# Peptides against a protein of PDB entry 3T7K: the designs that were tried, part 210

Target 1, 248 residues: chain A of PDB entry 3T7K
Amino acid sequence: KAEKILARFNELPNYDLKAVCTGCFHDGFNEVDIEILNQLGIKIFDNIKETDKLNCIFAPKILRTEKFLKSLSFEPLKFALKPEFIIDLLKQIHSKKDKLSQININLFDYEINGINESIISKTKLPTKVFERANIRCINLVNDIPGGVDTIGSVLKAHGIEKINVLRSKKCTFEDIIPNDVSKQENGGIFKYVLIVTKASQVKKFTKLINDRDKNETILIVEWNWCVESIFHLNVDFTSKKNVLYQKK

## One batch from the design tools (peptide; made by RFdiffusion4, then SolubleMPNN)

Design b2_p28_4_s3 (from b2_p28_4, 13 letters changed)
Fold by OpenDDE base, seed 4:
Structure b2_p28_4_s3 (fold): chain B 248 residues (1-248), chain A 28 residues (1-28)
Amino acid sequence: as target 1 above (248 residues)
Amino acid sequence: MEKIKEEIKKLLEEIEEIEKKGEIYNEK
């Protein structure tokens, strides 16, 4: 069926997209439309797998979804596109009235606002955002909204190797892991990095660390600090936004 | 197509509400 539909076009574009969708197309596509998209070099996957070499995200805008946040870790993210790209494309293809000899949809017209070339270019870097920031091991409180698995998965996609989940009410100093990174001369390395949700946790963890390891560097942030870092593909250590405690 | 746009709009509204709370939206 797809071949018959596409046979009316003299030339078919090859968009070379390996994509996931977030905030759109939850019901997926019918078999014919999937086949059409496949013939146009558009492969849509349900889940993010490294083996699929994903290069595209479909979303209506910048979102704080797991898929969107992880898409910024693609190697590279080539395109971040609005769902209207697929909608308009399929509309043109299914249109019986438009005797179009060619598909005239340019993917560059469908870029997500705020995902610019600067962001895309950073996805071509050989390192991940938290790796570049010398954040390799973090502590994450177990009561974080969204769950430790989802948040942990996003953080790992962006270069955090080890996520230590802290039972916020029961944890001791011995439960807190250090950020084990080699001291680079020019990079602010925090020995202890923690993502917390409450001011009481800041008070608890700062006390625990300072009582046992008084001279060490501490960074305590909110999840929003991580999100902002991901959206910019850069960690700004000069910003106090979403930083709850910092000891250099 | 219009149905899809409306579905996206509704979903986006839901996501935005979650995002305003500072939470991560899980599509699972």
Scores: peptide ipSAE 0.332, ipTM 0.886, DockQ to the pose 0.751
Fold by OpenDDE base, seed 3:
Structure b2_p28_4_s3 (fold): chain B 248 residues (1-248), chain A 28 residues (1-28)
Amino acid sequence: as target 1 above (248 residues)
Amino acid sequence: MEKIKEEIKKLLEEIEEIEKKGEIYNEK
C-alpha cells in the first residue's frame, strides 16, 4: 500500500532518523504510515536501547520525561523535532490534490524550541555531562518522586556509574558512598554527592557526614539540579539553584 | 490533524501535572 502512495513522487528523501517519541503519538502509527516513514528513512522506536544508535527525538516542547532526558545522551543527538514534522509529512504524502513531484518538508523548520546547536554540539563530546563534572558515584534517597529506577536510569545515561539508594529514615554514615574520582586539576570534586527531597534529609546527612568525616566536601542537591544540568549538558558549580547544601 | 493536536494537548496536561508534583513521567 505504501509503495502505491509514494509512487507519485519522482524522488524520495532519506531523512536517516532513528527516533523515539515523547509527549506525542501515544497511540502510535498505523501500518501504512509506518511503512511510509520507513521508506523515507524514518524509524520510530518504542523504547531507548543503546544498540539502536538513536539520533532523534520527537516532542512538542522540552519535557522532563525519561525519554526526553535520555535523548540528550544520544551519541550524537542529530535532531530534536516537533511532531508537526511527521504530521505535515504524512499530510503531504496522503494529499491527492497536490501535484507534487517531490516531498517539500525541511527538518530544520521543525526544531524544538530551546534545543539549539550549542546543545546538539555537546552531544558529540566523548564524555557525558556528569562524567565531565567528576560525578561518578551518587547517593539517592529511596523516597524520591518518580522512583529510583527511572531517575537512576536517566542519571546512568548521563555518566553516573554507581547509584547508591539510601533508606532515608534508617541509614547511617556507613551506608553513604563516596564519589570515587581521580583528582583532576580544574574540576571541583565532591567526596559526597546526594540527591534528596526534603530539608530534614539535608540536616540528617550533613550531620552524619560532618560527625564522621568533618573535613570532606559535600554536595546535596534536588532532582531539578540534575535536570537543569542535563538540559544544558553542563554542570554549573557556581549556581546555587537547586543546591540544598554545599561544602567545599 | 485536529484530533492529533488535541491528543498532544491532553498528554501535555498530564505530563505537566506530574512535573508539578516533582515526579518524572515514564512512558511504560
Scores: peptide ipSAE 0.333, ipTM 0.885, DockQ to the pose 0.847
Fold by OpenDDE base, seed 2:
Structure b2_p28_4_s3 (fold): chain B 248 residues (1-248), chain A 28 residues (1-28)
Amino acid sequence: as target 1 above (248 residues)
Amino acid sequence: MEKIKEEIKKLLEEIEEIEKKGEIYNEK
């Protein structure tokens, strides 16, 4: 069926997209449309796997979904596109009216607002955003909204190697792991990095650390600090936004 | 086409409500 539909075109584009969708196409595509997309070099996957070498995300806008956040870790992310790309493409293909010899849909017309070339270019870097920031090991409170597995998966995609889950009510100093990075000469490495949800946790962890490991560097942030760092593919240590406690 | 646009709109509204609560939307 797809071949018969596409036979009216003299030349078919090859978009070379390996994509996931977020915030769109929840019901998926019918078999004919999947085959059409495949013939155009558009392969849509249900889930993110590193082995699939994904290079594209479809979303209506910048979202804080797991898929969107992880898409910024693709190597590289080539395109972040609005769902209208697929909609308009399929509409043009299924249109009986136009003796269209060619498909006239340009990917660049469907870029997600706010995902610019500067962001795309950073996905070509050999390192991940938190790796570049010298954040390897973090402490994460167990009561974080969205769950430690989802949050942890996103953080790992962006270069955090070890996630220590803290039982916020029961944890002691011995439960807190240091950020085990070799002291690089020129960078303020935080010995303790924590993601927390409440002010009471800030008070608890700062006390535990300061009482037992005096004068060490501490960074305590909200999840939003991580999100903003991912969206920019850069950690700005000069910003106090979403930082709850910092000791240099 | 109209159905797809409406679906996206509804889903986006749901995601935005979750995001306003500071939660992460999981599509699993």
Scores: peptide ipSAE 0.334, ipTM 0.886, DockQ to the pose 0.856
Fold by OpenDDE base, seed 1:
Structure b2_p28_4_s3 (fold): chain B 248 residues (1-248), chain A 28 residues (1-28)
Amino acid sequence: as target 1 above (248 residues)
Amino acid sequence: MEKIKEEIKKLLEEIEEIEKKGEIYNEK
């Protein structure tokens, strides 16, 4: 059926997209439309797997969903596109107006606002954002909204190797892991990095660490600090936004 | 077409409500 629909076009574009969708197309596509998209070099995947070499995301805007945040870790992310790209493409293809010998849809007209070439260029770097920031091991409180598995998965996609989950009410100093990174010359390395949800946790963890390891560096942030770092593909240690405690 | 746009709008509203709470939206 798809071949018959596409036969009216003299030439078919190859968009070369391997994509996931977030905040759109929750009901998926019918079999014919999937076949059409595949013939145009557009492959839609339900989940993110490294083996699929994903290069595209569809979303209505910048979102803090798991898929959107992970898409910024693609190697590289080539395109971040609005769902209107697929909508307009399929609309043109299904149009009974015989007069269109060619599909005329430009990917660049459907760019997600705020995902510019500066962001795209950073996805071509050989390192991940937290790797560049010398953050390898973090402590995460167990009561974080969204769950430790989802948040941990996003953080790992962006270069954090070890996620230590802290039982915020029962944890002791011995439960807190250090950020085990070699001292590189040019970057402030924090020995203890923690993601917390409450001011009471800041007080608890700062006391535990300072009582047992008084001279060490500490960074305590909220989840939004990680999100902002991902959206910019850069950690700004000069910013105090979303930083709850910092000891250099 | 109009149905798809409306579905996206509704889903976006749901996501935005979750994001305002500082939570992460999981589509699984």
Scores: peptide ipSAE 0.331, ipTM 0.885, DockQ to the pose 0.784

Design b2_p28_4_s4 (from b2_p28_4, 14 letters changed)
Fold by OpenDDE base, seed 4:
Structure b2_p28_4_s4 (fold): chain B 248 residues (1-248), chain A 28 residues (1-28)
Amino acid sequence: as target 1 above (248 residues)
Amino acid sequence: MEEIKKEIEKILKEIEEIEKKGEIWNEK
């Protein structure tokens, strides 16, 4: 059926997209539309797998979804596109009225606002954002909204190698892992990095660390600190935004 | 097509509400 629909076009573009969708197309696509998209070099996947070599995200805007956050870790992210690209494309293809011999839809017209070439260029770097920031081992409180698995998965996609989950009410100093970084790059090195949700946790962890490992460097942040770092593909250690405690 | 747009708008509103809380939206 797709072949018959596409036969009216003398030339078909190859968009070369391997994409996931977030905040759009929850019901997926019908079999004909999937086949059409495939013939145009657009493959849509339900889940992110490294083996699929994904290069595109469809979303209506910048979102704090797992898929969107992980898409910024693609190698590279070639395109971040609005769902209107697919909508307009399929509309044009299914249109009986338009005696169009060619598909005239440009990917660049559908870029997500705020995902600029500067961000795209950073996805071509050989390192991940937290790797560049010398953050490889973190402590994560178990009561984080969204759950430790989802948050942890996003952080790992962005270069965190080890995530230690802290039971905030029961943890001791011995449960806190150091950020073991062998490479001194241009980023600040913090021996202890923690993602917390509450001021009481800041008080607890700062006390535990300072009492047992005096004068060590500590970074305690909110999840929003990680999100902002991901969205910019850069860690700004000069910003106090979403930083709860910092000891250099 | 209009239905898809409406669906996206609904989903976006839900996501935005969660984002305002500082939570991560999990589509799973």
Scores: peptide ipSAE 0.278, ipTM 0.853, DockQ to the pose 0.748
Fold by OpenDDE base, seed 1:
Structure b2_p28_4_s4 (fold): chain B 248 residues (1-248), chain A 28 residues (1-28)
Amino acid sequence: as target 1 above (248 residues)
Amino acid sequence: MEEIKKEIEKILKEIEEIEKKGEIWNEK
């Protein structure tokens, strides 16, 4: 059926998109529209898998969803597009009135606001954002909204190798893991990196660390610090935004 | 198509409310 619909066009574009959707198309697509999109080089996946070599995200805007945050770890992310791209494309294809011999939909007209070429270019780097920041091992409190599995999965996609989950009410100093990174000459390496949700946790962990491992470097942040770092594909250690405690 | 746009707008409002709470929205 898709072939018959597309037969009216003399030339078909190949968009070469392997995409996931977030904040749009929850009901998916019908079989005919999926076949049409496939003929145009657009493949939509339900879930993110490394083996699929995903290069595109569809979303109405920048979102704090797991899929959106992970899309910024694609190698590379080629396009971040509004759902209107698919809507307008399918509308043009299904239109019987248009004497159009060609599909005239340009990907660049549908870019998500705030995902510019500077962000896209950083996804071509051989390293991940937290790897570049010398953050490989973190401590995460177990009472974090969204759950440790979801947050941990996002952080791992962005170069964190080890996530230690802290039981905030019962943890001791021995439960806190160091950020085991070799001293690079010019980078401030924090020995202890923690993501917390409450001021009481900051007081607890700073006391535990300072009492047992005096004079070590400590970074305590909230989840928003990680999100902002992902959205910029850069860690800004000069910013105090979303930093709860820092000891250099 | 108008229905899809309305659905997206509804979903966006829901996501924005969750984001304001500092929670991660997981699309199931």
Scores: peptide ipSAE 0.277, ipTM 0.851, DockQ to the pose 0.773
Fold by OpenDDE base, seed 3:
Structure b2_p28_4_s4 (fold): chain B 248 residues (1-248), chain A 28 residues (1-28)
Amino acid sequence: as target 1 above (248 residues)
Amino acid sequence: MEEIKKEIEKILKEIEEIEKKGEIWNEK
């Protein structure tokens, strides 16, 4: 059926997209449309797997979803596109009225606002955003909204190797792991990095660390600090936004 | 087209409500 629909075109584009969707197309696509997209070099996956070498995200805008945040870790992310790309493409293909010899849809017309070439270019770097920031090992409170698994998965996609989950009410100093990174000359290395949800946790962890390991560097942040770092593919250590405690 | 737009708007509203709670939306 798809072949018959596409037979009216003299030449078919190959978009070479391996994509996931977030905030759109929850009901998926019908079998004919999937086949049409496949013939145009557009493959849509339900889940992110490293083996699939995904290069595209479909979303209506910048979102704080797991899929969107992880898409910024693709190697590289080639395109971040609005769902209207697929909608307009399928509409043009199914149109019986237009004697179009060619499909006239340009990917660049459908870019997600705020995902610019600067962001895309950073996805070609050999390192991940937190790796570049010398953040390898973090402490994460167990009561974080969204759950430690989802948040941990996003953080790992962006170069955090070890996530230590802290039981905030019962943890001791011995439960807190150091950020074990080799001293690079130009980067402020924090010995202790923590993601917390409450001011009471800041007070607790700062006391535990300062009482037992005096004069060490501490960074305590909110989840929003991580999100902003991901959206920019850069950690700005000069910004106090979403930083709850910092000791240099 | 209108139906898809309405669906996207509905989904976006749901995502925004979750984001206000500080939660990550899992499409599971």
Scores: peptide ipSAE 0.278, ipTM 0.851, DockQ to the pose 0.840
Fold by OpenDDE base, seed 5:
Structure b2_p28_4_s4 (fold): chain B 248 residues (1-248), chain A 28 residues (1-28)
Amino acid sequence: as target 1 above (248 residues)
Amino acid sequence: MEEIKKEIEKILKEIEEIEKKGEIWNEK
């Protein structure tokens, strides 16, 4: 059926998209439309797997979803597109009125607002955002909204190698892991990096560390610090936004 | 097409409400 529909076009584009969707197309596509998209070089996957070499995300805007945050770790992310790309494409293909010899849909017309070439270019870097920031081992409180698995998966996609989960009420100093990294040319090194949810945790962890490992560097942030760093594909250590405690 | 747009709008609204709470949205 798809072949018969596409036969009216003299030339078919190859968009070369390997994509996931977030905030759109939850019901998926019918078999005919999937086949049409496949013939146009558009492959949509349900989940992110490294083996699929994903290069595209569909979303209505910048979202704080697992898929969207992880898409910024693609190597590279070639396109971040609005769902209207697929909608308009399928509409044009199914249109009986349009005596179109070719499909006239340009990917660049459907870019997600705020994902500019500067962001896309950073996805071509050989390192991940937290790797560049000298953050490889972190401590994460177990009561974080969204769960440690989801948050941890996003952080790992962006270059964090080890995530230590802290039991907020029962943890001791011995449960806190150091961020064991070598100094890179343009980054500060914090010996202890923690993601927390509450002011009481800041007080607890600062006391535990300062009492047992005097004069060491500490960075305590909220989840929003990580999100902002991902959205910019850069860690700004000069910003106090979403930083709960910092000792240099 | 209109149904898809309505679906997107609904989902987007739900995501925005969760984002305002500072939580991560997981579509799984």
Scores: peptide ipSAE 0.276, ipTM 0.852, DockQ to the pose 0.801

Design b2_p28_5_s1 (from b2_p28_5, 8 letters changed)
Fold by OpenDDE base, seed 1:
Order: sequence, then C-alpha cells, then structure tokens
Structure b2_p28_5_s1 (fold): chain B 248 residues (1-248), chain A 28 residues (1-28)
Amino acid sequence: as target 1 above (248 residues)
Amino acid sequence: MELTYEEAEEEAKKLSEEVKKKYEEAMK
C-alpha cells in the first residue's frame, strides 16, 4: 500500500532520521504510515537504545520527560523537530488533490523552539555535560519523583557514572559517597554531590558531612538543577538557581 | 513554573492527545 501511494512521486527524500517521540504519537502510527515514513528514511523507535544510534527527537516543545532529556545526550542529536513535520508530511503524501511531483517539506522549518544550533553543536562534543563539570558520582535520595531508576538513567546518559541511592530516613555519613574526580586545576570540584527533594534533607546531609568530614566541598541541588544543566548542555557553577546548599 | 518529573510526564501525555487530534484532523 505504501509503495502504491508513494509511486506518484518522481523523487522521494531521504531524511535519515532515527527518532523517538515524546509528547506526541503515543499511540504510534498505523502500518501504512510507518511504511511510508520508513521509505522516506524516517525510523521511529519506541524506546531509546544506544545501538539504534538515534539522532532525532519529536516533541511539540521542550519537555522534561526522560526521552527528551536523554535525546540531548545523543551522539549527535541532529534534529529536534515538532510533530507537525510528520503530520504535514503524511498529509501531503495522502493528498489526492495535488499532482505533486515532489515532497517539499524542509526539516528546518519544524525545529523545536529553544533548541538552537548552539545546543545541537554541543551534542557533538566528545564528553557529556556532567563529565565536563567533573561530576561523576552523585548521591540521590530515594524519594525523588519519577523514581531513582528513571532519574538515574537520565543522569547516566549525561555522564554521571555512579548513582548512589540514599535512604533518606536511615542513611548515615558512611552511606554518602564522594565524587571521585581528580582535582583539575581550573575546575570547581565538589567532593560531595547530592540531589535532594526536601529542605530537611539538606539539613540532615550537611550536618552529617560537616560533622565527619570537615572543610570538604559540598553541592546539594534539586532535580531542576540537573534539568537546566541538560537543557543548556552546560553546568553553570556561578548560578544559585536550584542550588540548595554549596560549600566551596 | 518548574515541573517535577511526574508533572512533566503528565504534560507530555496531554500534549500527545492534542497532537493526536491534529493528526486525525489532517488525515480527513
């Protein structure tokens, strides 16, 4: 069926997209549309796997979903596109009225607002955002919204190597792991990095660390600190936004 | 407003429904 539909076009574009979707197409596509998209070099995957070499995200806007956040870790992310690209494309293809000899839809017309060339260019870097920030080991409270597995997965995608889960009510100083990065001369290195959800946790962990390991550097942040860092593909240590406690 | 992860997922679900409607309308 797809071949018959596409036969009316003299030339078919090859978009070369390997994509996931978030905030759109949750029910997927019918078999014919999937075949059409495949013929145009558009492959849509249900889940993110490293082996698939994904290069594209479809979303109506910037979202804080797992898929969107992880898409910024693609190597590289080539395109961040609005779902209207797919809609308009399929609409044009299924249109019986227009003796269209060519499909004339430009990917660049469907870019997600806020994902600019600067962001895309950073996805070509050999390092990940938290790796560049010298954050390799973090402590994550177990009551984090979204769950430690999902949140941890996002963080790992962006260069955090070790996620230590802290049981907020039962944790002791010995449960807190240090960020084991070599001291680089020009970079802010925090010995202890923690992602927490509550002010009470800040008080608890600061006390535990300060009582047992005096004068060490501590960074305690909210999840939104991580999100903002991912969205910018840069950690700004000068910003106090979403930082709950810092000791340099 | 800064969304929690859960709030972000709920937003995405709502947006997905809107896109679905647009898609269905375009295919008519």
Scores: peptide ipSAE 0.608, ipTM 0.941, DockQ to the pose 0.908
Fold by OpenDDE base, seed 3:
Structure b2_p28_5_s1 (fold): chain B 248 residues (1-248), chain A 28 residues (1-28)
Amino acid sequence: as target 1 above (248 residues)
Amino acid sequence: MELTYEEAEEEAKKLSEEVKKKYEEAMK
């Protein structure tokens, strides 16, 4: 059926998209539309796997979902597109009224607002955002919204190697792991990096660390600090936004 | 106010329903 529908076009574009979707197409597509998209070089995956070499994200806007955040770790992310690209494409293809011999839909007309070339270009870098920031090992509280597995997965996609989960009410100093990174000349390296959810946790962890390891560098942030860093593909250590505690 | 992760997922679900309606309409 897809072949018959596409036969009316003299030439078919090859968009070469390997994509995931967030905030759109949760129920997927019908079989015919999937085949049409495949014939046009658009392959949509349900989940992110490194082996699939994904290069595209479909979303209505910038979202703070796992898929969207991880898409910024693609190597490279080539396109971030609105779902209307697919809708308009399929609409044109299924249209019997259009005497069009060619598909005239340009990918660049459907870019997600806020994902610019500067962001896209950074996805071509050989390092990940937290790797560049010298953050390799972090401590994560167990009561984080979304769960430690999901949040941890996002962070790992962006260069964090080790995630230590802290039981916020029962943890001791010995449970907190240091950020073991080689000293770089120009970069502020924090010995202890923690992601927390509550002010009480800030008080607890700062006390534990300061009592046992005096004068060490500490960075305590909320989840939104990570999100902003991912959205910019850069860690801004000069910003106090979403930083709950910092000791240099 | 910046969304929590859970709030972001709920937003995404709502948006997905809107896109679904557009898709269904386009396929009629």
Scores: peptide ipSAE 0.607, ipTM 0.940, DockQ to the pose 0.909
Fold by OpenDDE base, seed 2:
Structure b2_p28_5_s1 (fold): chain B 248 residues (1-248), chain A 28 residues (1-28)
Amino acid sequence: as target 1 above (248 residues)
Amino acid sequence: MELTYEEAEEEAKKLSEEVKKKYEEAMK
């Protein structure tokens, strides 16, 4: 069926997209449309796997979903496109009225607002955003919205090597792991990095650390600090936004 | 207001329904 539909076109573009979707196409596509997309070099995956070498995301806008956040860790992310690209493409292909010899849809016309070339270029870097920021080991509270597995997976995709889950109500100083990064000369390495959800946790962890390991550097942030860092593919240590506690 | 992860997923679900409608309309 797809071949018959596409036979009316003399030349078919090859978009070379390996994509995931978020905020769109939750129910997927019908079999014919999937085949059409495949013939055009558009392969849509249900889940993110490193082996698939994904290079594209479809979303109506910037979202804070797992898929969107992880897409910024693709190597590289080539395209971030609005779902209207697919809709318009399929509409044109299924249209009987247009004696179109060629598919005339440009990918660049469907870029997600806010994902610019600067962001895309950073996905070509050999390092991940948190790796560049000298954050390798973090402490994550167990009551984080979305769950430690999902949040942890996003963080790992962006260069966190070790995630220590803290049971906020029962944890002691011995449960907190240091960010084991060799002292580099040029940047304030935080010995303790924590992601927390509540002010009470800030008080608890700061006390535990300061009482046992005096004069060490501490960074306590909210999840939104991580999100903003991912969206910019850069950690801004000068910003106090979403930073709950900092001791340099 | 900055969305939590859960709020973001809910937003995405709502947006997906809107896109679905557009898709269905385009295929008529």
Scores: peptide ipSAE 0.607, ipTM 0.940, DockQ to the pose 0.895
Fold by OpenDDE base, seed 4:
Structure b2_p28_5_s1 (fold): chain B 248 residues (1-248), chain A 28 residues (1-28)
Amino acid sequence: as target 1 above (248 residues)
Amino acid sequence: MELTYEEAEEEAKKLSEEVKKKYEEAMK
């Protein structure tokens, strides 16, 4: 069926997209549309797997979803596109009235607002954002919204190697892991990095660390600190936004 | 106010419904 529909076009573009969707197309596409998209070099995946070499995200805007956040870890992310790209494309293809000899849809017209070339270019870097920031091991409280698995998965996609889950009410100093990064001369390395949800946790962990490991560097942040870092593909240690406690 | 992860997922669901409507309208 797809071949018959596409036969009216003399030339078909190859968009070369391997994509996931978030905030759009949660019900997927019908079989014909999937075949059409495939013929145009657009393959949509349900889940993110490294083996699929994903290079595209479809979303109506910047979202804080797992898929969107992970898409910024693609190697590289080539395109971040609005779902209207697919809608307009399929609309044009299914249009019987237009004796269109060619599909005339430009990917660049459908870029997600706020995902600029600067961000895209950073996805070509050989390192991940948290790797560049010398954050390798983090402590994550177990009561984080979204769950430790999802949040942890996002963080790992962006270069966190080890995620230690802390039971906020029962944890001791011995449960807190250090950020095991070799001292680089020019980067603020925090020995202890923690993602917390509550002010009470800040007080607790600060006390535990200061009582047992005095004068060590501590960074305690909210999840939004991580999100902002991902969105910019850069960690800004000068920003106090979403930083709950910092000891340099 | 910055969205929590859960709020972000909820937002995404709402947006998905809007996109679905647009898609359905375009295919009519």
Scores: peptide ipSAE 0.606, ipTM 0.940, DockQ to the pose 0.909

